Peptides against a protein of PDB entry 8RAJ. Designs and how they scored, part 19

Target 1, 54 residues: chain A of PDB entry 8RAJ
Amino acid sequence: LPAENEDPDKAVVDLHRSPPKTKDPDLTPSGIIAKVKAGDMTQETARELLLAMR

## One batch from the design tools (peptide; made by RFdiffusion4, then SolubleMPNN)

Design b2_p14_3_s2 (from b2_p14_3, 5 letters changed)
Fold by OpenDDE base, seed 3:
Structure b2_p14_3_s2 (fold): chain B 54 residues (1-54), chain A 14 residues (1-14)
Amino acid sequence: as target 1 above (54 residues)
Amino acid sequence: MEKEIEELEELAAL
């Protein structure tokens, strides 16, 4: 059975990493909300990210 | 930003 290499590089947004100067669509306010709605992000993490972007 | 914070608060109440 081929092991599906689930790429462990699900981008753990390291909150200590300087925000990438690239428009990561996943780090837009709308992208953050989309991740919460998908169950891919906790509401607490989303709140912290949105407050840090204010 | 304020709208997106409000949408998160609404998602907490569900």
Scores: peptide ipSAE 0.344, ipTM 0.827, DockQ to the pose 0.094
Fold by OpenDDE base, seed 1:
Structure b2_p14_3_s2 (fold): chain B 54 residues (1-54), chain A 14 residues (1-14)
Amino acid sequence: as target 1 above (54 residues)
Amino acid sequence: MEKEIEELEELAAL
């Protein structure tokens, strides 16, 4: 069975649905900024995530 | 953290 590698690039991050996992490379501070630059995350969601990690 | 917050503030000002 091919392990469905969930493409990490397709993970929708919703702070209100799921708490950030510090082990997810896409939920690191730099990973959050990368998603905003890619258009995969809103600036508001990124701001809320970064403030919650402070 | 502070660097990435600053980068977001810069992106919001564009």
Scores: peptide ipSAE 0.342, ipTM 0.824, DockQ to the pose 0.133
Fold by OpenDDE base, seed 4:
Structure b2_p14_3_s2 (fold): chain B 54 residues (1-54), chain A 14 residues (1-14)
Amino acid sequence: as target 1 above (54 residues)
Amino acid sequence: MEKEIEELEELAAL
């Protein structure tokens, strides 16, 4: 079985653990949705981030 | 942004 290369550099974004780095290109609205779809972010964290950017 | 919030709400309902 190929080891799923969990890319260890996929920083799980947690709003409660670290303030959103407003300069992270992965923290665009579409980047947030992409992280949720990839399982790299919870829906709750994504909701909080998107609401904080509004 | 509103589109991505709506898409997130749709994903939460599945």
Scores: peptide ipSAE 0.349, ipTM 0.827, DockQ to the pose 0.120
Fold by OpenDDE base, seed 2:
Structure b2_p14_3_s2 (fold): chain B 54 residues (1-54), chain A 14 residues (1-14)
Amino acid sequence: as target 1 above (54 residues)
Amino acid sequence: MEKEIEELEELAAL
């Protein structure tokens, strides 16, 4: 049984990587806001991501 | 999306 080590620390949103075509809940508009509120993302990075998704 | 941008702008003004 492969242990799915969901390393929560590997959701480094590489701004230079093409947005994953997968519904990663962490890359939804609401998921981006949740990361900013948690201190896991800067407001500037979140703004750039939300504008790129518009 | 506009709502989440507005929420970010509100958080930046605090």
Scores: peptide ipSAE 0.341, ipTM 0.824, DockQ to the pose 0.139

Design b2_p14_3_s3 (from b2_p14_3, 4 letters changed)
Fold by OpenDDE base, seed 5:
Structure b2_p14_3_s3 (fold): chain B 54 residues (1-54), chain A 14 residues (1-14)
Amino acid sequence: as target 1 above (54 residues)
Amino acid sequence: MEEEIKELEELAAL
């Protein structure tokens, strides 16, 4: 069985979760943009997250 | 943050 390398550090971005006070590089403004560029996040979700962090 | 919002808007226009 191929071990699905689910990187356990892929925090499922729960849109209903209070903005994480954690220095999660994946939830920084630049990390959000990187996820959109990778196709791992929709532009709408990224917009909502960036606006919620403003 | 405003730069990343702008970059996102630019990506949406492609």
Scores: peptide ipSAE 0.297, ipTM 0.809, DockQ to the pose 0.129
Fold by OpenDDE base, seed 1:
Structure b2_p14_3_s3 (fold): chain B 54 residues (1-54), chain A 14 residues (1-14)
Amino acid sequence: as target 1 above (54 residues)
Amino acid sequence: MEEEIKELEELAAL
């Protein structure tokens, strides 16, 4: 069975639905900024995530 | 962390 590698680039991050996992490269501070630049995350969600990681 | 917060503030000002 091919492990469905969930494309990490398609993970919708919702702070209110799931706590950030520090082991997910897309949930690192730099990964959050990369998602905002790609249009895959809102600036408000990114701000809330970064403030929660402070 | 502080650098990425600053980068978001810069992106919000555009």
Scores: peptide ipSAE 0.295, ipTM 0.806, DockQ to the pose 0.133
Fold by OpenDDE base, seed 3:
Structure b2_p14_3_s3 (fold): chain B 54 residues (1-54), chain A 14 residues (1-14)
Amino acid sequence: as target 1 above (54 residues)
Amino acid sequence: MEEEIKELEELAAL
């Protein structure tokens, strides 16, 4: 059975990395909310990200 | 941004 290499590079948004100058759709305010609604992001992390974008 | 913060606060209350 081929091991599905689930690429463990689920993009851990390193909060210490300078925000990529690329419009990462996942780092838009709407993208952050979508991740929280999907259960892919904690509300606390989403709050910190949104406050850092203010 | 303020609307999105408010939506997060509403999601906490559920």
Scores: peptide ipSAE 0.296, ipTM 0.809, DockQ to the pose 0.095
Fold by OpenDDE base, seed 2:
Structure b2_p14_3_s3 (fold): chain B 54 residues (1-54), chain A 14 residues (1-14)
Amino acid sequence: as target 1 above (54 residues)
Amino acid sequence: MEEEIKELEELAAL
């Protein structure tokens, strides 16, 4: 069974890709805030994502 | 979502 190496560095949220219909914990409102706090996402990108999810 | 947007606005003001 191949271990799924979830490379944490490949969650580049492509703003041009249709939002995954999957409950990716990384694309929840709280997951977006967590990425901003970690320095993995800009505040502007996070704002645009949260507004698009409203 | 309104709470998380508000938290982002508070973080941008620091």
Scores: peptide ipSAE 0.291, ipTM 0.806, DockQ to the pose 0.138

Design b2_p14_3_s4 (from b2_p14_3 with S1M A10E E14L)
Fold by OpenDDE base, seed 2:
Structure b2_p14_3_s4 (fold): chain B 54 residues (1-54), chain A 14 residues (1-14)
Amino acid sequence: as target 1 above (54 residues)
Amino acid sequence: MEEEIAELEELAAL
């Protein structure tokens, strides 16, 4: 059985790209907070993302 | 969005 390499689709959030109008649940304000609480995102990166979405 | 920023600031103070 080929091991399905679940490439962790680490959505490389390019902070220099205009915030994608992504319907991606992972880039919602609540999704960003959830990633910080899980330890999957730094608080600094989350703050920058939330400020860029204003 | 202001609520989520405030929640982040609270998490930094712990």
Scores: peptide ipSAE 0.315, ipTM 0.812, DockQ to the pose 0.138
Fold by OpenDDE base, seed 3:
Structure b2_p14_3_s4 (fold): chain B 54 residues (1-54), chain A 14 residues (1-14)
Amino acid sequence: as target 1 above (54 residues)
Amino acid sequence: MEEEIAELEELAAL
């Protein structure tokens, strides 16, 4: 069976993982808002992330 | 940060 290339671009945001030392553009406040507007993130998850970054 | 939280609250009211 061909190994399904798990798309490496699904950054599973593990809320219990140490904050990425790299500025992931997708985890910036503006990147979180952009994901919500695209339908790729729930408003609740975005709120929790933004509050944890405060 | 406060601006982006306010934008999320506005999006939730739509």
Scores: peptide ipSAE 0.318, ipTM 0.815, DockQ to the pose 0.141
Fold by OpenDDE base, seed 4:
Structure b2_p14_3_s4 (fold): chain B 54 residues (1-54), chain A 14 residues (1-14)
Amino acid sequence: as target 1 above (54 residues)
Amino acid sequence: MEEEIAELEELAAL
């Protein structure tokens, strides 16, 4: 049985990288809130991202 | 944007 390598390429949001030109659903305001609620992002990082999108 | 910031402030107060 081939092991499904679910590569957890959890897109590490690099705050210093130019905003990805890809429609990453995880970089939408709602996607950021969903990551915080899941414990996959800190509230501080989420605040900085949301303020940078304003 | 302001709604999502407010949701983060509520989550931080818990």
Scores: peptide ipSAE 0.317, ipTM 0.815, DockQ to the pose 0.136
Fold by OpenDDE base, seed 1:
Structure b2_p14_3_s4 (fold): chain B 54 residues (1-54), chain A 14 residues (1-14)
Amino acid sequence: as target 1 above (54 residues)
Amino acid sequence: MEEEIAELEELAAL
């Protein structure tokens, strides 16, 4: 079976649906910043995530 | 965490 390449870039982070799983590399502080720089996350969503993790 | 918040604040000023 081809491993479904979970495209890491397609993880839609819904702040209202799930608490940030600290195990997702995409939800680490540095992973959040990387998504903003890539254009895959809004700065507002990133700010809310980082403030909720503080 | 504080570094990434500061980096977001810098990105908001552009």
Scores: peptide ipSAE 0.312, ipTM 0.811, DockQ to the pose 0.134

Design b2_p14_4_s1 (from b2_p14_4, 6 letters changed)
Fold by OpenDDE base, seed 4:
Structure b2_p14_4_s1 (fold): chain B 54 residues (1-54), chain A 14 residues (1-14)
Amino acid sequence: as target 1 above (54 residues)
Amino acid sequence: SRAAAIAELEALAA
């Protein structure tokens, strides 16, 4: 069976192009902090995301 | 919450 190419292209969240999908568990406040702690997101990006949340 | 996450982020940066 062809290995489903799990395209590891984790959707790069572009704050300038699309508002963060609040329904994405990875883009919740807790999910953002988890990514920072895991080294998968910079503190600056996390700050911008959190401040942009309504 | 968003506020809690901001506070936690600040703590990580300190």
Scores: peptide ipSAE 0.607, ipTM 0.911, DockQ to the pose 0.134
Fold by OpenDDE base, seed 2:
Structure b2_p14_4_s1 (fold): chain B 54 residues (1-54), chain A 14 residues (1-14)
Amino acid sequence: as target 1 above (54 residues)
Amino acid sequence: SRAAAIAELEALAA
C-alpha cells in the first residue's frame, strides 16, 4: 500500500482557521513541543496554541 | 503539562 503521503502542508495548524482540537494528539502540549523541536512548527505558533488551551 | 510546555518553549527562545 502506498505510504499515505502525509501532505506536509496539512500538518500546519492554523489557529486562525480552526480551534485547536483537544483530541488531536498533535495538539497536546507535548505534541506541540515535539513539532517545534522537529522544525514542523514555529515557536510563535506554539506559544499561541499553548496559551489558547484551557 | 501546558505549564511545562510553556517553560520549555521559553527555554528554547533564550
Scores: peptide ipSAE 0.606, ipTM 0.910, DockQ to the pose 0.134
Fold by OpenDDE base, seed 1:
Structure b2_p14_4_s1 (fold): chain B 54 residues (1-54), chain A 14 residues (1-14)
Amino acid sequence: as target 1 above (54 residues)
Amino acid sequence: SRAAAIAELEALAA
């Protein structure tokens, strides 16, 4: 199966080291859910990010 | 919204 070309330069969000940028379209509530659905984010990380949002 | 996203996440976890 062709490995999806994951861009190795894609920013990994570390919630515990750096607060999420709410202005990042990938880190909006909808963007987070989209990442979970795509398998690019765990449900646990998504939960933590969503709970950290104002 | 955040609330909607939380609800969607719960639905995915169920």
Scores: peptide ipSAE 0.602, ipTM 0.910, DockQ to the pose 0.125
Fold by OpenDDE base, seed 5:
Structure b2_p14_4_s1 (fold): chain B 54 residues (1-54), chain A 14 residues (1-14)
Amino acid sequence: as target 1 above (54 residues)
Amino acid sequence: SRAAAIAELEALAA
């Protein structure tokens, strides 16, 4: 059986599907940048998230 | 801060 590479449940942050939980530490400004640096988030998604923040 | 993160994101894109 091919090991289903369970893509680790990378919380795909989709602003169009679900509002980001403000309490998610991965969705803080610093958390967003960390995800981009790790290759876990696109720059475009990061930009949209950051601009949507107050 | 949000502003710092935006600036850092721009730096990553350069």
Scores: peptide ipSAE 0.604, ipTM 0.911, DockQ to the pose 0.132

Design b2_p14_4_s2 (from b2_p14_4, 4 letters changed)
Fold by OpenDDE base, seed 1:
Structure b2_p14_4_s2 (fold): chain B 54 residues (1-54), chain A 14 residues (1-14)
Amino acid sequence: as target 1 above (54 residues)
Amino acid sequence: DREEAIAELEALAA
């Protein structure tokens, strides 16, 4: 099976595929904003993630 | 924090 080279640095956070891990540094509020600024996350996905946080 | 991140995201959209 071809190992899909999912570049671990380009993990697209998809709310519909994986629940946000509260301990994942990439899913902290600051980490989300950093991904948006880098072009690695859409603004819409970031909005949904931030609004879903307690 | 969460509120600051929401505000920053809104500023990027404007």
Scores: peptide ipSAE 0.587, ipTM 0.907, DockQ to the pose 0.133
Fold by OpenDDE base, seed 2:
Structure b2_p14_4_s2 (fold): chain B 54 residues (1-54), chain A 14 residues (1-14)
Amino acid sequence: as target 1 above (54 residues)
Amino acid sequence: DREEAIAELEALAA
């Protein structure tokens, strides 16, 4: 099984960067909530990301 | 949905 070495550094969303136009499933509203529930994202960071989304 | 996600996030704080 390829260990998806999800480099944790690639998951660092720069909160001050324009919301990534990226089709990154991890940056969708549902993806953000999933990360919070998993303990992989703070509620504060999630709030900021969601508020930055148009 | 963004609004639903915000509401869910608030519910987790509660």
Scores: peptide ipSAE 0.587, ipTM 0.907, DockQ to the pose 0.130
Fold by OpenDDE base, seed 4:
Structure b2_p14_4_s2 (fold): chain B 54 residues (1-54), chain A 14 residues (1-14)
Amino acid sequence: as target 1 above (54 residues)
Amino acid sequence: DREEAIAELEALAA
């Protein structure tokens, strides 16, 4: 049985899968940068997210 | 803010 250890804490922020909820602290501008610095988000994904924020 | 975050992201690529 593939252990779907999808660690729910690794919500890969995919713009195509879930619209960024403004209430997610990980989807704030600072939270995005923190994920990039931690290696949990690519710079490209971060750029797309930041540009999509109004 | 958003603009600061974009600038910081660009600085990381440099």
Scores: peptide ipSAE 0.588, ipTM 0.908, DockQ to the pose 0.133
Fold by OpenDDE base, seed 5:
Structure b2_p14_4_s2 (fold): chain B 54 residues (1-54), chain A 14 residues (1-14)
Amino acid sequence: as target 1 above (54 residues)
Amino acid sequence: DREEAIAELEALAA
């Protein structure tokens, strides 16, 4: 069986990198909250991301 | 929106 390299699409949002212009649904406010609820993002990272949004 | 998401995040932390 080919090991599906599930490349964890580590959308590691580097807060020091220009926000990707791509409408990544995972980077919307709702997408961030969904990740926190799923245990895929810490509350601290989510807070920093949400506060950095204009 | 952003404000709603912040409020929801605060509610999860309480």
Scores: peptide ipSAE 0.593, ipTM 0.909, DockQ to the pose 0.134

Design b2_p14_4_s3 (from b2_p14_4, 6 letters changed)
Fold by OpenDDE base, seed 4:
Structure b2_p14_4_s3 (fold): chain B 54 residues (1-54), chain A 14 residues (1-14)
Amino acid sequence: as target 1 above (54 residues)
Amino acid sequence: DREAALAELEALAA
Protein backbone atom coordinates (compact mmCIF):
# COMPACT_ATOMS: atom_id res chain seq x y z
CA LEU B 1 0.00 0.00 0.00
CA PRO B 2 1.58 3.30 -0.99
CA ALA B 3 2.01 5.16 2.27
CA GLU B 4 0.28 8.43 1.56
CA ASN B 5 3.16 10.67 2.51
CA GLU B 6 0.93 13.20 4.09
CA ASP B 7 3.87 15.50 4.27
CA PRO B 8 2.37 17.72 6.93
CA ASP B 9 2.71 20.84 4.85
CA LYS B 10 3.65 22.97 7.81
CA ALA B 11 1.78 26.07 6.79
CA VAL B 12 4.79 28.36 6.62
CA VAL B 13 3.09 31.61 7.40
CA ASP B 14 4.71 33.87 4.84
CA LEU B 15 3.61 37.36 5.88
CA HIS B 16 4.39 38.62 2.38
CA ARG B 17 2.69 35.88 0.34
CA SER B 18 -0.48 34.71 2.03
CA PRO B 19 -2.88 36.64 4.20
CA PRO B 20 -3.17 34.80 7.51
CA LYS B 21 -6.28 32.66 7.28
CA THR B 22 -8.01 33.53 10.54
CA LYS B 23 -9.53 30.03 10.36
CA ASP B 24 -6.24 28.33 11.14
CA PRO B 25 -6.05 27.80 14.90
CA ASP B 26 -2.29 28.30 14.64
CA LEU B 27 -2.81 31.79 13.19
CA THR B 28 -5.21 33.10 15.81
CA PRO B 29 -3.79 35.48 18.42
CA SER B 30 -3.97 32.70 21.00
CA GLY B 31 -2.40 30.20 18.60
CA ILE B 32 0.48 32.59 17.88
CA ILE B 33 1.16 33.09 21.59
CA ALA B 34 1.00 29.33 22.12
CA LYS B 35 3.66 28.85 19.41
CA VAL B 36 5.93 31.45 21.02
CA LYS B 37 5.57 29.79 24.42
CA ALA B 38 6.35 26.42 22.85
CA GLY B 39 9.48 27.84 21.18
CA ASP B 40 8.03 27.23 17.71
CA MET B 41 7.87 30.93 16.79
CA THR B 42 10.08 33.93 17.53
CA GLN B 43 8.68 36.90 19.41
CA GLU B 44 9.52 39.13 16.45
CA THR B 45 7.55 37.01 13.98
CA ALA B 46 4.66 36.79 16.41
CA ARG B 47 4.66 40.58 16.81
CA GLU B 48 4.60 41.12 13.05
CA LEU B 49 1.75 38.63 12.62
CA LEU B 50 -0.30 40.20 15.38
CA LEU B 51 0.26 43.73 14.05
CA ALA B 52 -0.75 42.61 10.54
CA MET B 53 -4.11 41.33 11.79
CA ARG B 54 -7.07 43.58 11.03
CA ASP A 1 -7.87 39.26 20.92
CA ARG A 2 -4.80 40.68 19.17
CA GLU A 3 -4.32 43.49 21.71
CA ALA A 4 -4.26 41.09 24.64
CA ALA A 5 -1.86 38.87 22.70
CA LEU A 6 0.47 41.83 22.02
CA ALA A 7 0.45 42.69 25.72
CA GLU A 8 1.23 39.08 26.64
CA LEU A 9 4.03 39.02 24.07
CA GLU A 10 5.52 42.19 25.56
CA ALA A 11 5.37 40.63 29.01
CA LEU A 12 7.29 37.60 27.68
CA ALA A 13 9.96 39.89 26.19
CA ALA A 14 10.58 41.75 29.51
Scores: peptide ipSAE 0.620, ipTM 0.915, DockQ to the pose 0.133
Fold by OpenDDE base, seed 2:
Structure b2_p14_4_s3 (fold): chain B 54 residues (1-54), chain A 14 residues (1-14)
Amino acid sequence: as target 1 above (54 residues)
Amino acid sequence: DREAALAELEALAA
């Protein structure tokens, strides 16, 4: 079985360092919601990310 | 869509 190297470097999105890049699939509105549903992101962090988007 | 995502997030919080 190929070890899915889930790179444990979950890109910690620092909301204070850079505006969300729309090209990052993890930072799209749908990607954010998917992470919340998976339990990989808090609702508060998701809200902040979504509000920071244009 | 950002607005749809915010609405879905609110629905998850209810």
Scores: peptide ipSAE 0.611, ipTM 0.915, DockQ to the pose 0.129
Fold by OpenDDE base, seed 5:
Structure b2_p14_4_s3 (fold): chain B 54 residues (1-54), chain A 14 residues (1-14)
Amino acid sequence: as target 1 above (54 residues)
Amino acid sequence: DREAALAELEALAA
């Protein structure tokens, strides 16, 4: 079976490590919402990320 | 915009 290249470098937003770099499209407000809609992020995590944005 | 995203997030919960 082809190893699903789960790109481990999909920045798991570690809320404890670094504020999301605005340059990561996955960490923009719209990118966060897109992940929630796709089922790739919980609403709670999305809320925490959005509230942590300056 | 984070405020728009928060509002959309609330709408998804509803």
Scores: peptide ipSAE 0.612, ipTM 0.915, DockQ to the pose 0.129
Fold by OpenDDE base, seed 1:
Structure b2_p14_4_s3 (fold): chain B 54 residues (1-54), chain A 14 residues (1-14)
Amino acid sequence: as target 1 above (54 residues)
Amino acid sequence: DREAALAELEALAA
């Protein structure tokens, strides 16, 4: 089976392990939406992240 | 703004 080159630079946002850091540009509200639009994040994951923000 | 992002996300889901 070809090793899927899991691009190690895909910050897998583990919603269950760490709350989103407000300083991470990929975890800002706009950064989350950008990932969804790029197809790099599901709408469900984005919703959960946004709802978890204070 | 998280509220704006939630609204945008809902618009993408519609």
Scores: peptide ipSAE 0.613, ipTM 0.915, DockQ to the pose 0.130

Design b2_p14_4_s4 (from b2_p14_4, 6 letters changed)
Fold by OpenDDE base, seed 5:
Structure b2_p14_4_s4 (fold): chain B 54 residues (1-54), chain A 14 residues (1-14)
Amino acid sequence: as target 1 above (54 residues)
Amino acid sequence: DREAAIAELEELAR
């Protein structure tokens, strides 16, 4: 099975860009927590993202 | 919910 090329560029959320109104499930509050639980995101980055959605 | 996600993240950080 070809490894799903998780495009590493999708993981680089530019925190300095206004939180894209991306209906990207990976950028929802639940998607961020899911990435932290999977080990794909640091707690610090997740905290910054969640706070930037304010 | 964003507030729920912040709370869950704080629990994971303990």
Scores: peptide ipSAE 0.595, ipTM 0.910, DockQ to the pose 0.129
Fold by OpenDDE base, seed 2:
Structure b2_p14_4_s4 (fold): chain B 54 residues (1-54), chain A 14 residues (1-14)
Amino acid sequence: as target 1 above (54 residues)
Amino acid sequence: DREAAIAELEELAR
């Protein structure tokens, strides 16, 4: 089975775009913290995303 | 919870 290339570019959250009303589990507060703990997201990017969820 | 996630992020920064 070809490994579905999860295009790493699809995880580029454009911080300047209105947060998509995406039910994307990866963009939940808990999903953001999980990415930081895994080393897949910087603390600064996580902070900006969490602040944009206002 | 967003506030809980911000607090957890601040703890990871120490």
Scores: peptide ipSAE 0.599, ipTM 0.911, DockQ to the pose 0.133
Fold by OpenDDE base, seed 4:
Formats: structure tokens, C-alpha cells, sequence
Structure b2_p14_4_s4 (fold): chain B 54 residues (1-54), chain A 14 residues (1-14)
């Protein structure tokens, strides 16, 4: 049986795409901070995301 | 909220 390499669909946050209408907990202000604290997101990317949430 | 998250990022950047 071929192992399903479920490539974890790393939600590529395209900063140039319309803000995802997805209730993605990872794209909430708290989810962004959690990713930065985990080392999974840069502070710069997090700042840009939070500023785009106007 | 967004403002609290921005403030927390500024603290992490020091």
C-alpha cells in the first residue's frame, strides 16, 4: 500500500491573497502569536499579517 | 485581539 504522504498542507499564508475567509485558528491574532512563540513564524511575517487584518 | 497581538510582538522584539 503506498504510504499516503499527507504532505501537511502548510497553510501558505499568501499575504497578497484576500484574507482567507477560513476560520483557520492559525490565522487569528492569537494563532499568529502562538506560531511566533513556537518558532514556526518570523516576527516580521506576523507583523505584516496583523497589520493586514485592518 | 489584534492590538494586544501587536503589543505582544513588540515585547518579543526587545
Amino acid sequence: as target 1 above (54 residues)
Amino acid sequence: DREAAIAELEELAR
Scores: peptide ipSAE 0.601, ipTM 0.911, DockQ to the pose 0.135
Fold by OpenDDE base, seed 1:
Structure b2_p14_4_s4 (fold): chain B 54 residues (1-54), chain A 14 residues (1-14)
Amino acid sequence: as target 1 above (54 residues)
Amino acid sequence: DREAAIAELEELAR
């Protein structure tokens, strides 16, 4: 039986739970833009994330 | 760069 333990740890970037760790390549400005281009993030969520960065 | 990423996002929104 193939263990379908694909952890759906799609890191739901909860804007309210932790400031984006600049060490996560997926949460860098470039990583956010890459997710938007891939269709994995909305432009609105990306805008909020980028505006919340220090 | 954060400002560059905001500008790129605004371009994608047009």
Scores: peptide ipSAE 0.601, ipTM 0.910, DockQ to the pose 0.134

Design b2_p14_5_s1 (from b2_p14_5, 4 letters changed)
Fold by OpenDDE base, seed 4:
Structure b2_p14_5_s1 (fold): chain B 54 residues (1-54), chain A 14 residues (1-14)
Amino acid sequence: as target 1 above (54 residues)
Amino acid sequence: MTDEEIDEMLRKAL
């Protein structure tokens, strides 16, 4: 059976999931801003995430 | 972070 390469890079940031494990570099304020700069995250999603960290 | 700090970070990301 071919291993389905589930692309591990879809960290679906579930905004309703328990507070981001502070160990995920992608869920730091700096990581969020880096994703917006890369075009991998919308500004609105980034705003919601940053507000949830306040 | 204040709302102003968040908005400024997002502005610098554009």
Scores: peptide ipSAE 0.374, ipTM 0.845, DockQ to the pose 0.753
Fold by OpenDDE base, seed 1:
Structure b2_p14_5_s1 (fold): chain B 54 residues (1-54), chain A 14 residues (1-14)
Amino acid sequence: as target 1 above (54 residues)
Amino acid sequence: MTDEEIDEMLRKAL
């Protein structure tokens, strides 16, 4: 069975990409804050994302 | 959200 290498790089939120208008729970302000709490995102990255959503 | 509101949200998340 070929292990489909799900490229872990697809989980990197491109800060230069317009925030996907998709209701991705991970890209909501609440989802971003949840990732920071989990240690899955830095505060700086979260700050930049939240500012880009304004 | 203001910049200060964002910074306060992040501060409260820690």
Scores: peptide ipSAE 0.374, ipTM 0.844, DockQ to the pose 0.739
Fold by OpenDDE base, seed 3:
Structure b2_p14_5_s1 (fold): chain B 54 residues (1-54), chain A 14 residues (1-14)
Amino acid sequence: as target 1 above (54 residues)
Amino acid sequence: MTDEEIDEMLRKAL
């Protein structure tokens, strides 16, 4: 039985793949809350940042 | 998020 061709097209490295937009994890709602919980941010600063994301 | 949801989220972080 002839071996059906392994499709050589799966090896095309898409050079046009935009780099993943690294969202700063510290600027996410969850990252802000984690900083408050760690004592690295005041509750007031966290409130202002979270309100500015609305 | 509402203001109340933000305040509750911050309260749970303390």
Scores: peptide ipSAE 0.377, ipTM 0.847, DockQ to the pose 0.620
Fold by OpenDDE base, seed 5:
Structure b2_p14_5_s1 (fold): chain B 54 residues (1-54), chain A 14 residues (1-14)
Amino acid sequence: as target 1 above (54 residues)
Amino acid sequence: MTDEEIDEMLRKAL
């Protein structure tokens, strides 16, 4: 069976979690925008995250 | 990052 590359770095964006102090590329402003563009995140969730990071 | 910058980034992702 091809190992489905379950990217283990699907950072479960817990909206109730303090913004990760980690340089998670997926939780950078650019990473959030990339997830919205990919359809992996709603625009609303992305807006809330970006507003919480300012 | 301003609210307008956020909205523009989101608009470019749609």
Scores: peptide ipSAE 0.377, ipTM 0.845, DockQ to the pose 0.676

Design b2_p14_5_s2 (from b2_p14_5, 5 letters changed)
Fold by OpenDDE base, seed 1:
Structure b2_p14_5_s2 (fold): chain B 54 residues (1-54), chain A 14 residues (1-14)
Amino acid sequence: as target 1 above (54 residues)
Amino acid sequence: MTDEEIEKMLEEAK
């Protein structure tokens, strides 16, 4: 069975997905900002995510 | 987080 290597790097943060209740470090405010700094997320997407976390 | 805090965090990410 080919192990579907779900490339962990492709956590496409679906804005419509309820934030996983898991403390995913990538979905914390600091994790979102880190992705923007790395160029892995747009400021617009980050803004929407941060607003949804209020 | 306030809207102002969010905008500040995004500005610091530029």
Scores: peptide ipSAE 0.518, ipTM 0.893, DockQ to the pose 0.782
Fold by OpenDDE base, seed 3:
Structure b2_p14_5_s2 (fold): chain B 54 residues (1-54), chain A 14 residues (1-14)
Amino acid sequence: as target 1 above (54 residues)
Amino acid sequence: MTDEEIEKMLEEAK
């Protein structure tokens, strides 16, 4: 049975990587809140990301 | 974004 390629493009948001100048829609305040609502991100991680965007 | 706006957005995401 072909192993379903687990899509390795789970964008591991490396918090230690310089913020990519790319408008990653997933790194906008609205994109972060959408991930929390979907259950794909914890509220704690979302808080840290939103605070780092100040 | 203010701290109050961040906490409000997180509360609306629960």
Scores: peptide ipSAE 0.516, ipTM 0.893, DockQ to the pose 0.781
Fold by OpenDDE base, seed 4:
Structure b2_p14_5_s2 (fold): chain B 54 residues (1-54), chain A 14 residues (1-14)
Amino acid sequence: as target 1 above (54 residues)
Amino acid sequence: MTDEEIEKMLEEAK
């Protein structure tokens, strides 16, 4: 069976799972905004994440 | 971050 290359780079930011690892560049405010700009994150998800960091 | 700062950041991301 071909190994489905699940692209491990989809860090599914589970808002309900684990405090944001402060070391994950994708979970910084700047990283979140970069994902929205790239089309990899919705504005709504970004809003929720940013509010949770407040 | 204030709510206003968050909204501004999201607007700049459009």
Scores: peptide ipSAE 0.518, ipTM 0.893, DockQ to the pose 0.786
Fold by OpenDDE base, seed 2:
Structure b2_p14_5_s2 (fold): chain B 54 residues (1-54), chain A 14 residues (1-14)
Amino acid sequence: as target 1 above (54 residues)
Amino acid sequence: MTDEEIEKMLEEAK
């Protein structure tokens, strides 16, 4: 059986890409804050994303 | 979300 290398799909949130219309749980306000808290996202990037969602 | 709410959420995430 091929080992499913769960490549941690670090969804690099491209700030310049239109947010995918798909409910990406990683692009919710709560998901963004969770990434910051985990150290997977900078506060600056999170701020920019949250401001773009308003 | 207001700017103040965003800053508060980010502060709580530190």
Scores: peptide ipSAE 0.518, ipTM 0.893, DockQ to the pose 0.732

